Peptides against a protein of PDB entry 5OK6. Designs and how they scored, part 136

Target 1, 215 residues: chain A of PDB entry 5OK6
Amino acid sequence: ELPGLDSQWRQIENGESGRERPLRAGESWFLVEKHWYKQWEAYVQGGDQDSSTFPGCINNATLFQDEINWRLKEGLVEGEDYVLLPAAAWHYLVSWYGLEHGQPPIERKVIELPNIQKVEVYPVELLLVRHNDLGKSHTVQFSHTDSIGLVLRTARERFLVEPQEDTRLWAKNSEGSLDRLYDTHITVLDAALETGQLIIMETRKKDGTWPSAQL

## One batch from the design tools (peptide; made by RFdiffusion4, then SolubleMPNN)

Design b2_p24_1_s4 (from b2_p24_1, 13 letters changed)
Fold by OpenDDE base, seed 3:
Structure b2_p24_1_s4 (fold): chain B 215 residues (1-215), chain A 24 residues (1-24)
Amino acid sequence: as target 1 above (215 residues)
Amino acid sequence: SSGVLAEQLERLPEIEEERRKQLS
């Protein structure tokens, strides 16, 4: 049964636990399509449960670029295209109104940047390859706050690199050249890595030389 | 060999494009 309209409003819009609550790093937030949310606001503020303003099921279809991988469209803007809700508020709305059949929730994580906490709507998707087999890529998602060290560890894991093997990363830049990722302590953001960027894992030879040293 | 790395690097744009097509 749907809660009373005032109860819905308080639960979702309450600044302590609702939409306006402070962001906390690592927490899950959910995207809600803006028009649906505005329709819901109008419905609950109208005070009439029998109103023609009933929002129906949550439908985020317009936020997706595809219905196969459920990837978001590029360039979506908070407050224009979508509203962010904390997990509790999202789950309330879904329980009350439902989510469009077959449509997954759009879950994102709060990240901590140097001067701001934000929901990371667009994590970085990197193409990981080995220097000696560029045709076999692993696409892996990373946070902008993830370290290059994590990217390297992830690459090693995906390619089943043995612990005794020494590896390092290169990023293909916009000019088509390779930039070596020397500092593994910097973040994906600091390294300015972007979605679709090729990251090459170089493995040290048994003779102790690097394949790239001959370049 | 150094040549293999260089040659493979030159083919990277094609590989990226193929992968992008597979993801579309």
Scores: peptide ipSAE 0.029, ipTM 0.578, DockQ to the pose 0.571
Fold by OpenDDE base, seed 2:
Structure b2_p24_1_s4 (fold): chain B 215 residues (1-215), chain A 24 residues (1-24)
Amino acid sequence: as target 1 above (215 residues)
Amino acid sequence: SSGVLAEQLERLPEIEEERRKQLS
């Protein structure tokens, strides 16, 4: 059952717990397509529940580039294309209006950057490969705040590398050169890794030599 | 690192296969 229009407005737009609440690292936020949200605002501000301004179910279709992988379109802008809602507000709207059939929620996390908190709408998608089989990639998402050490561990796991095997990472840069990721304690952001970037995991040989050192 | 290093790493599978063939 839909609550009263004033109650809906207060629950969703409340500055303490709603859309305007401060971001906190690790919290989940959800994207809502801007046009739908504006229609909802008009409906609840109109004061007439029988109005023709009823927004219908939430439909984020215009935010997706595909309905197979449900990837977001590139270059979406907060306040223009979508609105961010905290989890509680999102769940209220979904319970009241529903979500378009078959469409997944667009959940994102708040991340902590130096002197700023933000919802990470676009995590970094890296193409992980082995030095000896560049044709077999694993696409994996990472936060900008994830360490290079996590990227390395993830690559080892995806390629079933044994614990006793020694490995290191290379990143292919925009110039087509390979940069060694020496420091595993820096973040994906600090390493300036980008979506679609090729990351090569090199495995040390049994003789203790690195494949790249034999070139 | 240099573009040469990148090209070399991209060719590692081929180089290793060639070495394996020579040692067989």
Scores: peptide ipSAE 0.032, ipTM 0.606, DockQ to the pose 0.085; fails the geometry check
Fold by OpenDDE base, seed 1:
Structure b2_p24_1_s4 (fold): chain B 215 residues (1-215), chain A 24 residues (1-24)
Amino acid sequence: as target 1 above (215 residues)
Amino acid sequence: SSGVLAEQLERLPEIEEERRKQLS
């Protein structure tokens, strides 16, 4: 059931619980395509529930680059291409208007950077490989705030590395060389890792030597 | 930083296989 237009406006735009609420680390926010949101604003501000300005179901199709993996287009800008809503507000809009059939919600997390909170619209996708089997890659999504230690643990898990096996990471840089990720306590952001970057997990040999030390 | 050439590391499986074949 659709609530009254003024109630909808207050529920979605209210700064305490709506679009303007403070960001909190770890919370989920959702993207809404800007044109749909503006149409909704015009509808609820118009004061006529029977208006031809009814927005219809939420359709974020223009934000996606593909309908297979539902990846976002690159270079989308908040306030121009989309609006961010907290989970509660998003769920209200979906409940009231529906979401386009087969289209997934665009859920993102609030992350805490040194001086600000932001919704991480574009987390980092890393290409994980083993030093001895480059043909088997795993693309894994990480937050910029995730540690290199988490990347290493994730790689170990994906490649079914036994707990007693010693492993370390290399990142392929833009020059085509490999940089060792020595400090596992720094973040993906601090390490300047980028989407599509190749991360090589090296496993120590049973003789205690590293494969890379023989090169 | 003792950067290893990515191309050398990428060839490491082939090099190890060749060495294994030479030792058998």
Scores: peptide ipSAE 0.028, ipTM 0.597, DockQ to the pose 0.041
Fold by OpenDDE base, seed 5:
Structure b2_p24_1_s4 (fold): chain B 215 residues (1-215), chain A 24 residues (1-24)
Amino acid sequence: as target 1 above (215 residues)
Amino acid sequence: SSGVLAEQLERLPEIEEERRKQLS
């Protein structure tokens, strides 16, 4: 059942649990398409429950590149293309109005950067490959705050590398050279890794030599 | 710079296959 219009407004827009609440690292937030949200605002502010301004189901269609992978369009801007809601507020809106059939929620995490919390709308999508089989890639999403160590572990898991096998990572740079990722304690952000970047996992040979040392 | 050209790494599978053929 839909709450009263004033109750809806107060539940979603409040500074304690709604849209204006402080960001906390690790929390889930959800994207809502801006036009739908503005339609909802107009509806609840209008004071007439039977108004033609009824927003209908949440529809985020314009935020997606396609309806197959449900990836976001590039270059979306908060406040222009979408608004961010905390999980509780999102779930209220979904319960009241529904979500367009077949559309997944656009869930994102709050991350901690050195001086700010932000919702990470665009995690880094890396293309993981093995040095000896560049034709078999695994595309994996990472937070900018994830360590290179996590990238390495993830690559090892995806390629079913045995625990006793020694591996290291290389990143293909913009110049077409490979930069070795020596420090596994730095973040994806610190390493300046970008979406679509090729990350090559090199496996040490049984003789103790590295394949790259023979180039 | 300890960097290796990406094109050189792309040849590693071919180099390894050639070595395997020489050992067979």
Scores: peptide ipSAE 0.049, ipTM 0.663, DockQ to the pose 0.063

Design b2_p24_2_s1 (from b2_p24_2, 11 letters changed)
Fold by OpenDDE base, seed 1:
Structure b2_p24_2_s1 (fold): chain B 215 residues (1-215), chain A 24 residues (1-24)
Amino acid sequence: as target 1 above (215 residues)
Amino acid sequence: ELPDHIALDDLDAALAAVAAAEAA
């Protein structure tokens, strides 16, 4: 059942548990298309539940660049294109109004950066390949806060590398050269890795030499 | 000591050559 308009507004906009609540690392937040949210605000502020301002189902269609992979458009701006809601608020809105049929929720995580917490709307999509088979890639999303060690482990898993095989990572930089990701303790952010960047997993040869030594 | 940076004019060609050598 749809709660009273004032109750809806308080539940969603409440500074303690609503849209304005503090960000907490690891928690899920959800994107809501800005125009829908503004329509909802107008509806609940209008005081008439039967108002023509009823927002209908949440529709985030304009935030997606495709309806196959449900990737977000690039360059979306909080407050202009979308509003961020904590999980509880999102689930309330979905329960009250529904989500457009077929659309997935746009769930994102709060990450902790050195001096700020933020919702990571755009995680880094890395293109993982093996040095000896550039044609077989795995696109994997990583948080900016994920370690290079996690990237390496993920690459090993995706390529079914056996435990006894030694591997290391290279990043193709903007100049077309390779930079070795030797420190596995730094983050994706620290390594300045970007979406679409090619990450090459090199496997050590049985003779103990590295293929890259021949470059 | 292995380099941490490799400058290549054509990375794809270089890696293809390495791969070909490994396959031989």
Scores: peptide ipSAE 0.166, ipTM 0.760, DockQ to the pose 0.838
Fold by OpenDDE base, seed 4:
Structure b2_p24_2_s1 (fold): chain B 215 residues (1-215), chain A 24 residues (1-24)
Amino acid sequence: as target 1 above (215 residues)
Amino acid sequence: ELPDHIALDDLDAALAAVAAAEAA
């Protein structure tokens, strides 16, 4: 059931969990398509619950590039294409208006960067492969703040590497060469890894040599 | 000790060769 228009406005815009509240690392925020949100604003500001400005259900269709993986379109801009809402605010809106059938919520996390907190709308999607099977990739999302160590562990898990097996990562760079991701303590951001980048997991041979020694 | 950077003209071919050698 819809609350009063003023209550809606206060809850979403000015509440403790409103749109303008401070970002906190690790929290979930949600994207709402801009036009819908503006329609909602107009509706609740109009003061007439029976107004023709009723926004209907939330529909984020225009934000998605595909309905299979529900990936966001590239280049979306906050304030132009979407607004960000804290989890509580999002859930209120969904409760009041519904979400378009079949669409998943667009949930994103607040990350801590050296000088700023931001909602990470575009985490890095890496293509993980084994050195001996480049044709079989696992696409995995990582935060820019995730360590290379996490990438390595994730790769090991995806490829079912035994604990006793030694592995390391290489990144295919823009020049088509390989850079070893030697320092596992740096972040994805520090390593300048990008979405779609091929990350090769090399497994040490039984004889103690590395396959890459043959390159 | 292996370098941290490997420049290859044909990375795919090189890696394929490595894979083939391992399989032999």
Scores: peptide ipSAE 0.167, ipTM 0.763, DockQ to the pose 0.877
Fold by OpenDDE base, seed 3:
Structure b2_p24_2_s1 (fold): chain B 215 residues (1-215), chain A 24 residues (1-24)
Amino acid sequence: as target 1 above (215 residues)
Amino acid sequence: ELPDHIALDDLDAALAAVAAAEAA
């Protein structure tokens, strides 16, 4: 059953728990297509539950680039293309109006950057490969705030590297050369890694030499 | 000490050569 219109408005736009609540690192927020949200806003502000302004089910179709991987379109802008809602508000709206059949929720995490918290709408997708098998990539999403150490650990896990094996990462740069990701404590952002970038995991040889010493 | 930067004209060929050497 739909709550009263005033109750809906208060629950979704309440500054303490709603759309305007402070961001907290690690929290989940959800994207809602802007037109739908504005329609909902007009509906609840109108005060007439029988109004023709009823928004219907949430439909984020226009935000997706594809319906296979449900990737977002590039260049979406908060406040123009979508609004961000905290998990509680999102779940309320879904419970009241439903979500278009077959569409996944667009869940994103709050990240902490220097001097700012933001919802990371576009995490970084890296192509992880082994130095000896460049043709077999694993696409993995990382936060800009994730460490290079996490990227390395993830690569080791994906490639089933044994604990005793020594590994390190290289990034293929825009010049087509390799830059060693030496410092594992810096973030993906600090390393300026980008979506689609090839990250090569090099495994140390049993003789103690590195394959890259042969380049 | 290995360089932290490797400039290669053909990275794929170079890495393929390395892989071949490891398999040998």
Scores: peptide ipSAE 0.156, ipTM 0.754, DockQ to the pose 0.885
Fold by OpenDDE base, seed 5:
Structure b2_p24_2_s1 (fold): chain B 215 residues (1-215), chain A 24 residues (1-24)
Amino acid sequence: as target 1 above (215 residues)
Amino acid sequence: ELPDHIALDDLDAALAAVAAAEAA
């Protein structure tokens, strides 16, 4: 059952648990298409439940570039294309109005950056490959705040590397050269890794030499 | 110890050569 319009407004647009609440690292937030949200605002502010301004079900279709992988369009801007709601507020709206059939929620995480919390709308997608088989890539999503160590572990897992095998990472840079990701404690952000970037996992040879020594 | 940066004129060819050598 739909709550009263004033109750809806207070539940969604408040500074403690709603849209205006502080961001906290690790929490889930959800994107809502801006036009729908504005329609909802107009509806609840109008004070008439029978108003023609009823927003209908949430429809985020315009935020997606495809309905296969449900990837977001590039260059979406908060406050222009979408609004961000904390999980509780999102779930209220979904329960009240529904979500367009077949559309997944657009869930994103709050990440901690130096001196700021941010909802990470666009995580980094890296292309993981082995040095000896560049044709077989694994696309894996990482947070900008994930460590290079996590990238390495993920690569090892994806390629079924044995625990005794020694591995390291290289990033193909914009110049077409390789930069070794030596420090595994820095973040994806610190390493300036970007979506679509090729990350090469090198495996040490049994003789103790590295394949890259032949380059 | 290998450098942290490898500049190659043709990275793909170089990596392919390495792969071929490992397969031999």
Scores: peptide ipSAE 0.154, ipTM 0.751, DockQ to the pose 0.840

Design b2_p24_2_s2 (from b2_p24_2, 13 letters changed)
Fold by OpenDDE base, seed 5:
Structure b2_p24_2_s2 (fold): chain B 215 residues (1-215), chain A 24 residues (1-24)
Amino acid sequence: as target 1 above (215 residues)
Amino acid sequence: ELPDHIELDDLDAALAAVAEAEAA
């Protein structure tokens, strides 16, 4: 059942638990398509529950590039294309109005960057491959704040590398060359890794040599 | 010690050659 319009407004727009609340690293926030949100604002501000301004179910269709992988369109801008709501506020709206059938929620995490918190709307998608089988890639999503060590561990897990096998990462750069990701403590952001970038996991040979020594 | 940067004209061909050499 829908709460009173004033109660809806106060629940969603407040600065403590609503849209204006401070960002906290690791918390989930959700995208809401801007036109729907503006329609909701108009509805609750109008003061008439029976108004023709009723927004209906949340529909984020215009934010998606495709309805198969539910990838977001590139270049979406907060405040123009979407609004961000904390999990509690999102769940209230979904409970009150519903979400369009078949659409997943657009959940994103707050990340800690130097001097700021930000909702990471566009995490990095890397193409993980083995040095000896470039044709078999695993697409994996990472935060910009994830370490290269996490990328390496993830690659090892995806390729079922045994614990005793030594591995390291290379990134294919825009020039088509390879750069070794030797520092595993830096972040994906620090390494300037980008979506669609090929990351090659090299496995050390039994003789103790690296395959890349033959390059 | 291997360089941290490898320039390749054809990465796919180079890595294929490495893979073949490992299988031999």
Scores: peptide ipSAE 0.210, ipTM 0.801, DockQ to the pose 0.874
Fold by OpenDDE base, seed 3:
Structure b2_p24_2_s2 (fold): chain B 215 residues (1-215), chain A 24 residues (1-24)
Amino acid sequence: as target 1 above (215 residues)
Amino acid sequence: ELPDHIELDDLDAALAAVAEAEAA
């Protein structure tokens, strides 16, 4: 049974635990399509539970570019295309109204940037390859706040690199040249890595030489 | 000491050549 309209409003819009609550790094937030959310607002503010303003189930279809990988459309803007809800508020709405059949929730993490916390709606998708097999890429998502060290560890794991094998990363830049990602402590953001960028994992040869020495 | 930046006209060709050399 749906809670009373005033109760719904208080639970979702409560400044301490609702939509307006402070962001905290590492927390999960969820995207809700803006039109649906506005219809819900109108419904609960209208005071009539039987009104024609009933929003129906949550449907985020317009936010997705595909229903295979459930990728978001590019260029979505908070407050225009979607609203962000903390996990508790999202789960309440889903429990009350349901989510469109087959659609996954759009879960995103709060990240901490030097001067701001924000929900990272668009993580970085990197194309990980080995230096000796550029034709086999692994697309992996990373936060802008993830370290290059994490990218390297992830690449090693995906390519089943043994612990005793030495590896390092190169980024293919926009000019088509390679930049070595030698500092593993900087973030993906600091390294200015972008979605779709090719990241090459180089494995040290058994003779102790690097393949890139031949370039 | 290996450079931290490598300029390549054709990265794919260059890396293919490296891969071939490793396989030999």
Scores: peptide ipSAE 0.215, ipTM 0.804, DockQ to the pose 0.863
Fold by OpenDDE base, seed 2:
Structure b2_p24_2_s2 (fold): chain B 215 residues (1-215), chain A 24 residues (1-24)
Amino acid sequence: as target 1 above (215 residues)
Amino acid sequence: ELPDHIELDDLDAALAAVAEAEAA
């Protein structure tokens, strides 16, 4: 059963636990399509539960580029295309109105950037490859706040690299050259890595030489 | 000391050549 309209408004818009609550790093937030949210606002503000303003089930279809991988459209803007809700508020709305059949929730994490918390709507998708097999890419998602060390560990794990094997990363830049990701302590953001960028894991030879020395 | 930046006209060809040399 739907709670009272005033109760719905307070639960979702309450500054302590609702939409306006402070962002905290590591928390999950959810995207809600803006038109649906505005319809919901109109419904609960109208004061009539029997009104024609009933929003129906949450439908985020317009936010998705595809219904296969459920990728978001590029260039979506908070407050224009979607509203961000904390997990509790999202779960309330889903419990009250439902989510469109087959659609996954659009869950995102709060990240800590220099001097600001932000919901990371667009994490970085990197194409991981081995230096000796560029044709076999593995797309892996990373936060902008993830370290290059994590990217390297993830690549090693994905390619089943043995612990005794020495590896390092190269990024293919927009100019088509390679930049060595030598500092593993910097972030994906600091390294200016972008979605779709090719990241090459180089494995050291048994003779102690690097394949890239032949380039 | 290996460069931290490598300019390649054809990265794919260069890496293919390296891979071939490793397999030999």
Scores: peptide ipSAE 0.231, ipTM 0.817, DockQ to the pose 0.863
Fold by OpenDDE base, seed 4:
Structure b2_p24_2_s2 (fold): chain B 215 residues (1-215), chain A 24 residues (1-24)
Amino acid sequence: as target 1 above (215 residues)
Amino acid sequence: ELPDHIELDDLDAALAAVAEAEAA
């Protein structure tokens, strides 16, 4: 059953779990398509539950570029294309109105940047490859705040690298050159890694030499 | 700063050559 319109408004906009609550690192927030949200606002502000302004189920279809991987369209802007809601607020709206059949929630995490907390709407999607098999990529999403060490560990796991094997990463830049990701403690952001960038995992040879020494 | 920078005209060809050398 839908709660009273004023209760809905207070809970979603101004509640402890409302839209304006402070961001906290690691928390989940959800995207809601802006037009739906505005329709909901109009509905609850109208004061008539039987109003023709009833928003129906949440439909984020216009935010997706595909219905296979459910990737977001590029260039979406908060406040223009979507609204961000805390998990509790999102779950309330879903419970009240439903979500379009088959459509996944658009969940994103709050990340801590040096001077700001932000909902990371667009994680970095990297193409992980081995130095000896560039044709087989593993696409993996990382936070901008993830360390290069995590990228390396993830690559090792995806390629089933044995613990005794020594590995390191290279990033292919737009000019086609390779930059060694030497410092594993810096972040994806600090390394200026971008979505679609090729990251090459180099495995040390049994003789103790690196394949890249032959380049 | 990333200390190691390699400029390659053809990365794929270069890495293929490395792979061949490893298989030998």
Scores: peptide ipSAE 0.240, ipTM 0.826, DockQ to the pose 0.648

